# Peptides against a protein of PDB entry 4KTY: the designs that were tried, part 200

Target 1, 266 residues: chain A of PDB entry 4KTY
Amino acid sequence: YVLNDIGVIFYGEVNDIKTRSWSYGQFEDGILDTCLYVMDRAQMDLSGRGNPIKVSRVGSAMVNAKDDEGVLVGSWDNIYAYGVPPSAWTGSVDILLEYRSSENPVRYGQCWVFAGVFNTFLRCLGIPARIVTNYFSAHDNDANLQMDIFLEEDGNVNSKLTKDSVWNYHCWNEAWMTRPDLPVGFGGWQAVDSTPQENSDGMYRCGPASVQAIKHGHVCFQFDAPFVFAEVNSDLIYITAKKDGTHVVENVDATHIGKLIVTKQI

## One batch from the design tools (peptide; made by RFdiffusion4, then SolubleMPNN)

Design b2_p27_4_s2 (from b2_p27_4, 14 letters changed)
Fold by OpenDDE base, seed 1:
Structure b2_p27_4_s2 (fold): chain B 266 residues (1-266), chain A 27 residues (1-27)
Amino acid sequence: as target 1 above (266 residues)
Amino acid sequence: DQFALELVREEDGSYVWRNPFTGEVVT
C-alpha cells in the first residue's frame, strides 16, 4: 500500500466495469518535495505533519483547487478547453510536478484523478492508502442521509427540485491509521475524499471517516461520516411534490445506492 | 468519464437509471 507505485482504478458503470492503470510515482524525483510543498501551501503546522489524521484531512482539501488553490481543478463539462482532459492523465507525477512548477491549480480532474493524486500524496507521506470505487454513488447535498427524488404529480421526475444526484461511479481513498480521537475499534481504514463534493466545516474536504464505524451505522464520529455513509448506503426516497406544496413519499428503494464497492487488494 | 445518472420514468410507469449520453440503462 506504500511501496506499489502503479495501481489499477475501477471505473465505468456497474453493468460495464472497467479498469485503468494509474502510475502513482511516489518515489519519482520531486514528488515527495511536492507533497511537502502542498502542506506548506496549506500552512500546516509542523507539529501536525506527523499526524495522519491531520495530514489526510489537509490532503483531502488541498488535492482539490477549491478554497485554497490546491492541486487539481475538477471539471465535468466534457469540454476541458483550458487544460488536459481528465481521461488523458495516466498518473500523478505530471500533475504534481506541474503544480509545483506553476504554483497554480492543474486542469482538469474527475474523481479517479483526484483519488490517484491523493493516493500518491498519502503514500509519499508514509500513510498506507488505496483507492475505492463505488458504483451508484450517491451525492447527498442536504446531509439527511437519503437521496431525495422529487416527482411531479404525473410521476415524472422533477429535475428542478431534485438536488441530490447519483454518480455512475465515484472514487475516493482509504487511508490506514489509528484513531485515538475515536472510541476503540474505529481505527484502521479511514475514508478520505479529495473530490470536491461538499463543504466540510468551511472547506471542500472529506474525512477521515472510520470505515468500521460507517459499516456499523455509526455516523456520529468525525469526520464527515454521514456524507460517506450516504454515498454508499442512502435510500432512494421518491417524493411527490404536490401543487399545494405538500410532499408525499411514494416509495423507498434501499437497494440501488452502493450496489458495488471495489478496491484492489495489494 | 464520471457523470450523474439520469432517472427516467418509463411509459409503463417504472423508473430506470440511464446513462444520459448513450441512453443505455444502468442496472
Scores: peptide ipSAE 0.694, ipTM 0.961, DockQ to the pose 0.843
Fold by OpenDDE base, seed 5:
Structure b2_p27_4_s2 (fold): chain B 266 residues (1-266), chain A 27 residues (1-27)
Amino acid sequence: as target 1 above (266 residues)
Amino acid sequence: DQFALELVREEDGSYVWRNPFTGEVVT
């Protein structure tokens, strides 16, 4: 068994699917040392470093710079004057080595960059991992498992009231591990996400969430299953906000979110 | 690039998701 050091990441829109190559470089000089350094920066106990549940959760926090001066700073404003545009990266090695050398967060990343670096981190530490792309990926920011779209009385979208959003695509990782902390049958692939989207018990991190649990609607299982479930399966709820403050549900769309989920087999 | 889709109400009253940069419909 040999892990591939070059992969393909799917991106773009659901009706215009694109692919890009990504060099993971988990066997390159200095990369393992950098992964260990990341865990050191996280102040991770030695006893936890052999546990893929703990490692993947710590990794999801540390690959992003939020909270803990982790690896990557995200930017989605199309202004990248103080670093490298996300699209300019071709692999994980330069990012990780820069982080190790500078000891400061690297600028900038978006979802596929986070996923690429996180994939390297996981594979370097012996955790089987792959990147997953979800088209029409929901971002539920109030944890109600719905994508709430607020409309004016005239039917136009109220952008100010509409806080939830939908990505054209979003990339995260799946890591293979046993889950002795969950009921039997919920091991295997676990969703983990290092893109800073929501706070999870005090930090911008996500997972590991059992893919099998999510597929069967078991959102009560740790970690962050409700959020991951919402990314792939939330309904669009069209709500008219009346002048009197009442809300009326106009329509429900269960067909758009998670319209296509793509991953490459290892 | 990764971006948030824009929901737009069409003249016929239907709603469509669009790329906010190009204006193209995403379906």
Scores: peptide ipSAE 0.689, ipTM 0.960, DockQ to the pose 0.830
Fold by OpenDDE base, seed 2:
Order: structure tokens, then C-alpha cells, then sequence
Structure b2_p27_4_s2 (fold): chain B 266 residues (1-266), chain A 27 residues (1-27)
């Protein structure tokens, strides 16, 4: 979880699972220095740099460019005119070195690119880390732990009202650490995510969220447990918006979100 | 690529998740 510099990332669809190689390159020249530079750009106190909770949270913010001119600019519109298409990247090294050299965000990334770079960052700093792929990954944008699907009265999906979405797949990271800030038993693997999805207390970041807490439905524990829980366990709520302004729940589907979660055992 | 799945109402009234680019059902 720390020593391997080449990995495999799962992607695609749940019924068409694919794998891609990713070079983490945590031992390559300049990479550790770049990780330290990232923490410098975050203005992280030296005293906090030894705390994996703080480091992973800062990393989740800084690997994306939002808020703080971090490492990667995300793009999902299939138009990558001012950079490198996400699929063209093969590892973290070129991205991190470009960031260090230019001191500007690198274009472009999607979830696996964010996860790949973040994995390098964590491993460089001695934090055991792995990439997790979730198929049918929900994006709850109003923090109600549901995937709200709004329907027209005729039964068609109302795309204008439906703000929540479901990724074909989403990649994030799990980092191994103790959680002295949580009750006993909630250390170990922590979900952290650098893909900019939702604002967390002022910045686009996510985690660390205790995997054990999420597994057992303890969403009250910091950080961002409700969001991570929703990614893997949201119910699909089909809601008909009536012309009179009332909402009627037509159906509930608890079987699709988080249909498959995959991580490579290293 | 990573993308949002599209929920589509079928002719028979059922709902199906599809790849918006290929039109294939994702199950």
C-alpha cells in the first residue's frame, strides 16, 4: 500500500468492468518535493504535516484546483482544448512535475486521475493508500442521503428538477490511519476523495471518513461521512412533482447505488 | 471516461439506466 509504484485502477460500467494501469511514481525524482510543495501551497503548518488526518484532508483539497489553485482541473465535457485529455495520462509523475514547474493547475483530470495523483501524494508522505472504485456511484448534492429523481406527471424524468446524479463509476482513495478523534474502532481505512464533487466546510474536499463508520451507518463522524455514505448506499427516490406543487413518492430503489465496490489488494 | 448515467423511461413504462453516449443499458 506504500511501496508499489504501479497500480491498477478499475473503471467502466458495472456490466463492463475495465482496468487501466497507473504509475504512481512516488519514488521518482522530484515527486516527494512536489508533495511537500503542495502542502506549502496549502499553507499547512509544519506541526500538522505529521498528522495523517490533516494531511489527507489537505490533500483532498489540494489535488483539485478548486478554491486553492491545486494540482488538477477536472473536466467532464469531452472538450479538452487547453490541456491533456484525462485518458491520455498514464501516471502521476508528469502531472505532479508539471504542477511544480508551472505552479499552475494541470489540465485535465477525471476521477481516476485525481485518485491516482492523490494516491501518489499519500504514499509519498508515508500514508498507506489504495484506490477504490464504486460503480453506480451517487452524487447527492443536497446532503439528504437520497438520490432524488423527479418525474413529470407523465412519468418521464424531469432533468431540470433532478439535481442529483449517478456516475457510471467513481474512484476515490482509502488511507490507513488511526482516528484518535473518533471513538475506538473507527480507525483503519478512511475514505478520502480529491475529485471536486461537493463543498465541505468551505472547500471542495472530502474525508477522511471512517470506512467502518460508513459500513455501520455512523454518518455523524467527521469528515463528510454523510456524503461518502450516500455515494455507496443512497436509495433512489422516484418523486412525481405535481402541477399543484405537491410531491408524491412513486417508488424507492435500494438496489442500484453502490452496486459494486472494488479495490485491488496489494 | 467517467460520466453521469442517464435514467430513461422505456416504452413499457419501466426505467432503465443507460450510457448516454452508446445508449447501452447499464445494469
Amino acid sequence: as target 1 above (266 residues)
Amino acid sequence: DQFALELVREEDGSYVWRNPFTGEVVT
Scores: peptide ipSAE 0.698, ipTM 0.962, DockQ to the pose 0.824; fails the geometry check
Fold by OpenDDE base, seed 3:
Structure b2_p27_4_s2 (fold): chain B 266 residues (1-266), chain A 27 residues (1-27)
Amino acid sequence: as target 1 above (266 residues)
Amino acid sequence: DQFALELVREEDGSYVWRNPFTGEVVT
């Protein structure tokens, strides 16, 4: 989980699973220095740098450019005119070295790029980490643990009212650490996500969220457990928006979100 | 690429998730 510098990332659709190679390059020249630089840019105090909880949370924030001019700028609109298309990246090294050299966010990334770079960051700092791919990954944007699908009275999807979305796939990281801030049993793998999706207490970051806690439905534990839970376990709520402004739940589908979660064995 | 799936209502009234670029059903 720390020594492998090349990995495989799963992507595509649940019925058409694909893999891509990713070079983490955590041992390449300048990479550790860049990871330290990232923490410097975050103005992380020295006392916190030995705490994997703090480090992973800071990394989650800093691997994306939002809020703090972190490493990567995300783009999902197929417009990559001012940088490198996400699909062109093959590893973390070029991205991190460019960031270190330019001292500006690198364009562009999507989830697997964020996860790849974040994996390098974690491993460089001695935190065991792996990438997880979730197919049919929900993006709950109002923190209600549901995927709300609004329908017109005729049954067609109201895209204007439907704010939540479902990714074909989403990649994030799991980092291994103890959680003395949580009850016993909730250490181990922690979900952390550097893809900028939702604001968490003032920054676009996510985690660490206890995987064990999430698996057992404990979403009350820090950090961002509700969001991660929703990614993998949201019910699809079909809601008809009536002309009179009332909402009626037409159906609930608990079978699609988080249909398949895959991680490479290290 | 990573993208949002499109939920489409079929003629029979069922709902199907599709790749918005290819039109293929995702199940």
Scores: peptide ipSAE 0.679, ipTM 0.959, DockQ to the pose 0.824

Design b2_p27_4_s3 (from b2_p27_4, 8 letters changed)
Fold by OpenDDE base, seed 2:
Structure b2_p27_4_s3 (fold): chain B 266 residues (1-266), chain A 27 residues (1-27)
Amino acid sequence: as target 1 above (266 residues)
Amino acid sequence: DQFALKLVKEEDGSYKWVNPFTGEEVK
């Protein structure tokens, strides 16, 4: 989880699982220095750089360009002008070195690119880390732990009212650490995510959220446990918005989100 | 690529999730 410099990232579909190789390159020249530079750009105190909780949270913010001119700019519109298509990247090294050289965000990334770079960052700093892939990954944007799908009276989706979304798949990271800030038993793997999805207390970041807490429904524990829980366990709520302004729940699907969660055991 | 799924209502009233770029169903 720390020493492997080449990995496999899962993507595709539940019924057609695909893998891509990713070179983390945590031992390549300039990569550790770049990771330190990232923390410098975040203006992270030296005293906090030895705390994996703080480091992973800062990393989740800084690997994306939002808020702080971090490493990667995301793009999901299938138009990648003025940059490199996400699928063209094969590892973290070129991205990190470009960031260090240009001191500007690198274009472009999607979830596996963010996760790949973040994995390098964590491993460089001695934090055991792995990438996980969640198929049919929910994006709850109002923190109600539901995927709300608003329908017109004719049954068509009302895209204006429907703010929540579902990724075909989503990749994020799990980082191994103790959690002295949480009750006993909630250390170990922590979900952290650098793909810019939601604002967390002022910045686009996510985690660390205790995997054990999420597994057992303890969403009250910091950080961002409700969001991570929703990614893997949201119910799809089909709501018809009536012309009189009332809402009627037409259906609930508790089986769609988080159909499969995959991680490579190293 | 990663993309947000699009929910589409079929003529028979059923729903399917599709790739918003290609229109292909994702199951």
Scores: peptide ipSAE 0.702, ipTM 0.964, DockQ to the pose 0.878
Fold by OpenDDE base, seed 1:
Structure b2_p27_4_s3 (fold): chain B 266 residues (1-266), chain A 27 residues (1-27)
Amino acid sequence: as target 1 above (266 residues)
Amino acid sequence: DQFALKLVKEEDGSYKWVNPFTGEEVK
């Protein structure tokens, strides 16, 4: 995981799975230096830089530009007028070197770009890491572990009330580390996500969340386990918002979110 | 590209998820 400098990222749809090659380039000139620079920009103390828990959490914050002028600006508007379209990137090297040179956020990224750059960051710092793709990935923005879909009385979606969303697919990272801060058994793969989705204790970051804990329904452990759990296992709750302000649950779909989770096993 | 799915109600009362840019159903 640490030594592989080229990878495959899954995307597309469940019925039309696609792959793209991504050059991580963790051994390329200037890349390690840039990763150290990222930690410097985060004002990360030296004592924490050897702790993969702290490093991965800082990385999840700094790979996105939100809050701290980190590496990548996300864009999903399909325009990308003032930078490079997300699909034009083929690896992490150009992005990281541009960031180091300009000292300004690089435009633009979507989930796989964030995950690719984050993977490079983790691997550069000796943290085994891989990219995970989740199809029909939920974005729970009120931390209730469900995808609330509000409907008008006529059954049409009320877009104003519906705050939660579902990605066609979403990519994040898993980083391998021990978790002395958690009970025994919850080390190993930890979900970390640099795509700016939700605020986590003051910054757009996510993880590390124990994959083992999440798989067994334990969402009480740091960091951001409820959010990661919701990405892969949220129930769709169809709620009719009546004119009188009352809410009625019309239907529950427990099978739609997280239809497929894919990761490369090399 | 990555995008947020749009839920659309059909005339028959069924629901489908679509690409908000193209309108194509995503299953």
Scores: peptide ipSAE 0.703, ipTM 0.965, DockQ to the pose 0.884
Fold by OpenDDE base, seed 5:
Structure b2_p27_4_s3 (fold): chain B 266 residues (1-266), chain A 27 residues (1-27)
Amino acid sequence: as target 1 above (266 residues)
Amino acid sequence: DQFALKLVKEEDGSYKWVNPFTGEEVK
């Protein structure tokens, strides 16, 4: 059994699916050392390094620079003057080696870059992992499992009140592991995400969340199942904010979020 | 690139999602 060191990541649109190659390079010189360095920077106990639950959760935190000076700085403003544009990266090796050398976060990444580097991290540490792309991926920031869109009385979007957002697409990882901390049947693929989106119990991280649990609506299971569930299954709630302060639900769209979820088999 | 979609109301009252940088519709 040998893990692939080159992969394909899906992006683009539902009606125009695109693919990009990504070199994971988990067997390249210095990469394992860098992954160990990442865990050292996280101050992870040696006893925890053999636990894929702990490792994947720490990895989800450390692949992003937020909170802990982790690997990658995200940027979504189309201004990349102080680093490398996300689209210029072709693999994980250069990013990880730069991080190890400089001991500072690397600029810049977006979801597929985070997912690519995180995939390398997981595979390097012996955790089977793959990248998943979700088109029309919701970002629920108030944990109500809805995508709330606030409208003015004239029907225009109230951007000040509308805090939730929808990505054109979003990439995260699935890691294969047993989940002895969950009921029987909820092991296997676990969603983990290193793109800094929401705070999870004190830091920007996400998962591991049981894919089987999410599929069956068990959002009460650790970790971050409600957030991952919302990414793929949120209803769009169109709410008119009246001048008198009342809110009226104008429409509900249960078909828009998570239109397509794509992954490549390992 | 990855971006947050922008919801735009059309004159006919319909809504579309667009790329906030280019204005192109995303379906």
Scores: peptide ipSAE 0.702, ipTM 0.964, DockQ to the pose 0.884
Fold by OpenDDE base, seed 3:
Structure b2_p27_4_s3 (fold): chain B 266 residues (1-266), chain A 27 residues (1-27)
Amino acid sequence: as target 1 above (266 residues)
Amino acid sequence: DQFALKLVKEEDGSYKWVNPFTGEEVK
């Protein structure tokens, strides 16, 4: 329900699904003001602020600190010396208020923190939104819709050549909106992601991508549909890098990525 | 926490995904 200010975010593993409570706090004092401030920092035109397509895309960019001094700095190396560990956050309010007060990015977040803050942002601005968790979520970094795993001849992973990665789980958002810029039928839930993963036309942002389009294999529609599709549907391609520089596909696993996608009903 | 899975080759030639920090298998 859009009016719920407390939610549940799924994480953990497919065989051991865990939940954490998250306080969105979209009605708390200063939160709406902070969301407006975020759009101000993005220098978003007033005319665009009523367009959920533009708003969600800007939010996707601004909830992460990359490019634009946005809200959250991500960290995944288990070193959080200059801020708050991602697991210490329990809601969006403290993060957003700190951002508003300091006018500097807040450290640190991981996917559920980004998704939580982004969910607050969307809901504050009247956009129905929910968080989605994808287990074994692929990160395709070269837009080929594959998870390329390069192996040495002995079968060990060549970490230097292997640029793509797989998250144990990844959280992003779905926002409800019409898509007049797309063919009929591709409105409704749109995938948007504020976790900084890939550059999209000059900024670390993702979406809105039509969930319906993705479900039907239509990845040609804006925005970032190929990336979102790859997150949930990439084949694992095991490629042996030969000593002579040639590459040989050894195996393909089409069942591993996106084993489970979980979301709470609105 | 969220982390990138590490693919590890087993002695029998099979592969498993593990937590890069703990080494624990993720199924």
Scores: peptide ipSAE 0.696, ipTM 0.963, DockQ to the pose 0.890

Design b2_p27_4_s4 (from b2_p27_4, 10 letters changed)
Fold by OpenDDE base, seed 1:
Structure b2_p27_4_s4 (fold): chain B 266 residues (1-266), chain A 27 residues (1-27)
Amino acid sequence: as target 1 above (266 residues)
Amino acid sequence: DQFKLELVREEDGSYKWVNPFTGEEVK
């Protein structure tokens, strides 16, 4: 069991995979205390703090600022004037210590920043964790397990009707734990995601979702398995929206989403 | 950076995904 305090996060494109170093710093002074503070801010019951299922779910909520004044504010509009650009961060320590000191959300993060901080949080609390990068990662906003692309009759994309989207890449975490709340065989790696994407039972959080269950097509098990499944397995459905209100499926692409999933072994 | 891909229709009717900030195709 080795917990490295420095890691590598994959990003870029399928044809040009890039890596960035990330210092998790789980052993640095004040970091464990900050992780405990995060759980305090979440008002997490003390009895649940020893349960990796509850801890990882709370972490997925609290690493993002939404709902609960959590750690990081996300920004994807290429405007970072009121904080630190996501690419300027090199590790979790400065972010977590700033959060602890200011007691306010830190600006700004994108997926790898969220994943990096979340990885530190999990590791600090004794949960084995790694970061996963998915290229062409779908964002299914209506939980139908499809990436619906609506087209005008002339073939142009109807941006008003098209609510689903695709990330060039997306990073989330996998946490190792037993899942006594699930059927036998669905323990092990659990997908958890702190990047605020969808509301899950009242908060922007995601997981833990059993990787094994998802791989076997089981999306009925808690938590948020349909969303995680869609990130890696959604079919692109090209739908022409007719002027009369009818919809016609023009094409289906089952190969585009989740072209490559990369992670390092712990 | 991480960004949402933009789907663009080509003149020949094909589609490509692009970086919305640069306009460059992402394959």
Scores: peptide ipSAE 0.739, ipTM 0.970, DockQ to the pose 0.876
Fold by OpenDDE base, seed 3:
Structure b2_p27_4_s4 (fold): chain B 266 residues (1-266), chain A 27 residues (1-27)
Amino acid sequence: as target 1 above (266 residues)
Amino acid sequence: DQFKLELVREEDGSYKWVNPFTGEEVK
């Protein structure tokens, strides 16, 4: 519920699902003010601040530091010398208050940290929100809705050609809202993601993408539906890159990506 | 932690996904 300030975030592996507690703290002193500050930093018009579509999209951009010196700097190289390791965070409050105080991005976050902070942001502003964990989550970087794995002729992976990747797990948010900009039936839960993964029309942001639309394979609707669709439904395409420059599809795995999607219902 | 899986080819020609930091298979 919007009123719940403590949550559980799923992570780990499909065969070893783990949970971590996360304190959203949307009612703590200074948190709402910080959320307003975030929108101020985004230079969001006052007229748009009551629109959950605009707010969630701005939030997805501003919770990450890319482009706009937003809240969190991501790090996935296991080197956290200039900040706090992602695993050390237990909630959103310290992160948001540090951001407000320092006016500089906070280091460091990974997907659940981004999702946790974003969940606080959404709930603070009255938008029902929850966190979703997707195991074996694809990162499609060329918007072809596939996970292209390029192989050498000897069968080894060609890392240079293989640009797409797969997360062991990935967390993002779903926000509840009407979508008058979409056809009837595509309101409700909208996928939004503040983890900086891909550029969306000039900024590292993602969503809101209609969950219903994605479930039915409708990826033509704004925002970023193809990317979200690919995260949960990409086929693994094993492609042998021949020496002559030709590509041969060796295998297709349609069952690997999005093996399990878990969320705690609000 | 969250990490990008590494695809590794086995001697028998099969593939497995591993944690790039530990080398352990992720199933």
Scores: peptide ipSAE 0.733, ipTM 0.968, DockQ to the pose 0.877
Fold by OpenDDE base, seed 2:
Structure b2_p27_4_s4 (fold): chain B 266 residues (1-266), chain A 27 residues (1-27)
Amino acid sequence: as target 1 above (266 residues)
Amino acid sequence: DQFKLELVREEDGSYKWVNPFTGEEVK
């Protein structure tokens, strides 16, 4: 297994796939120390630091600044006046070293920045990891495995009722590990995500979720399998909200979410 | 950049997903 310190991250659109280089820098001076510092800030017991399940879950929480003053502050409003625009980052090293030096969250990141830093974190700690890009990635807010789109009676979208959303693309990580806490066959690649999207048992974190389990529809397995499943396989449910308060399903689109999932094989 | 898609209803009653910043359709 060769750990490259430079990678490629896919983004853009399904019909216009783009790539950006990312320097992971897992071998650069101070980076491993910073990863250990991140676990220290998480107050992670030493006994758990050898467990990739615990480490990846803690990492998914700590790479984002929410809850615990973690590494990166996300911003998606196209206003980055108080930091560095997400697109200006070229790798993990500057971000991690700034975090270690300032001991404050670094601004700003979007999904590929989170995934890039998280990939460095995982690789530094000996966990094989890769970045995955999902185009038309759903964000299910109510854990019903659907993308609910509420419509007015005139057919216009009711933005107030529509809480679920779809990313043009979303990047997360897959980490390789055994899963002794799951039935046989559900080890291997595990989806983990440090982009703050949903609360998972009290913190903005996601995974590890067995990729094999998700592929076979086993969403009952820890951690956050329903959320990850929904990201790639949610049906779009068009619902008309009637004046009398009743809901009518107008249409179901099972082909829109997760149109393309791209990852580099390791 | 990464962004949440906006669903927009067209005059003909069809729907399209757009970039909320530019208004351009994303297919």
Scores: peptide ipSAE 0.738, ipTM 0.970, DockQ to the pose 0.866
Fold by OpenDDE base, seed 5:
Structure b2_p27_4_s4 (fold): chain B 266 residues (1-266), chain A 27 residues (1-27)
Amino acid sequence: as target 1 above (266 residues)
Amino acid sequence: DQFKLELVREEDGSYKWVNPFTGEEVK
């Protein structure tokens, strides 16, 4: 098995696809030690460190700083005064080494930075991994598998009621592993995401979710399958909020979310 | 950068998704 230390990440918009190079650097000095340090900070027992299910789930939590003083602080407000803007990073090595040295979260990241660092983490620990980019990626925040868009009676968007949102693109990881905790056939690629989006059983983490299960609509399987399913397959539900308090579905659009999903094999 | 798309209602009642920074339609 060949693990490339340089990769390509897709980003931009569905009608303007862009690529950027990312240096994973999984073989660089100090990187493996830093990955072990991350698991130490998570207080992960030694017995669990050989289980890719546990490792990938812990990694999804620890690559983000939320809850546990993990590796990266996310920022999407275009204000990066106390760190490095997300676009300035070119690879995982500087981020991981800074984290190891300072023992404090590194600022700042967005989805591709999280995915890049997480990819290094997984590969360092012997888990085959790749980055996936989803254009028109939904963020379902109430776990109903829909992108609910609330409208005023005049048809304008009600931003106060509309809690769900759509990313122009979102990057996460797929990790290759067996899933003995799932029915036969749902091993292989598992979606895992370290970008802090939703709380999963007490922590901002996501996955591993079986790609095969999601592909076949099996959202009942652990972990976080409904959220990942919604990212790629939510219908846009246009709901008019009437003044009398009633909600009326005006339209359903099943064509936009997950319009394009891109990944490289190596 | 990664950002949330903005839904905009047109005068004819149709909707489009736009880049909130540039105003350009994303489709």
Scores: peptide ipSAE 0.713, ipTM 0.964, DockQ to the pose 0.870

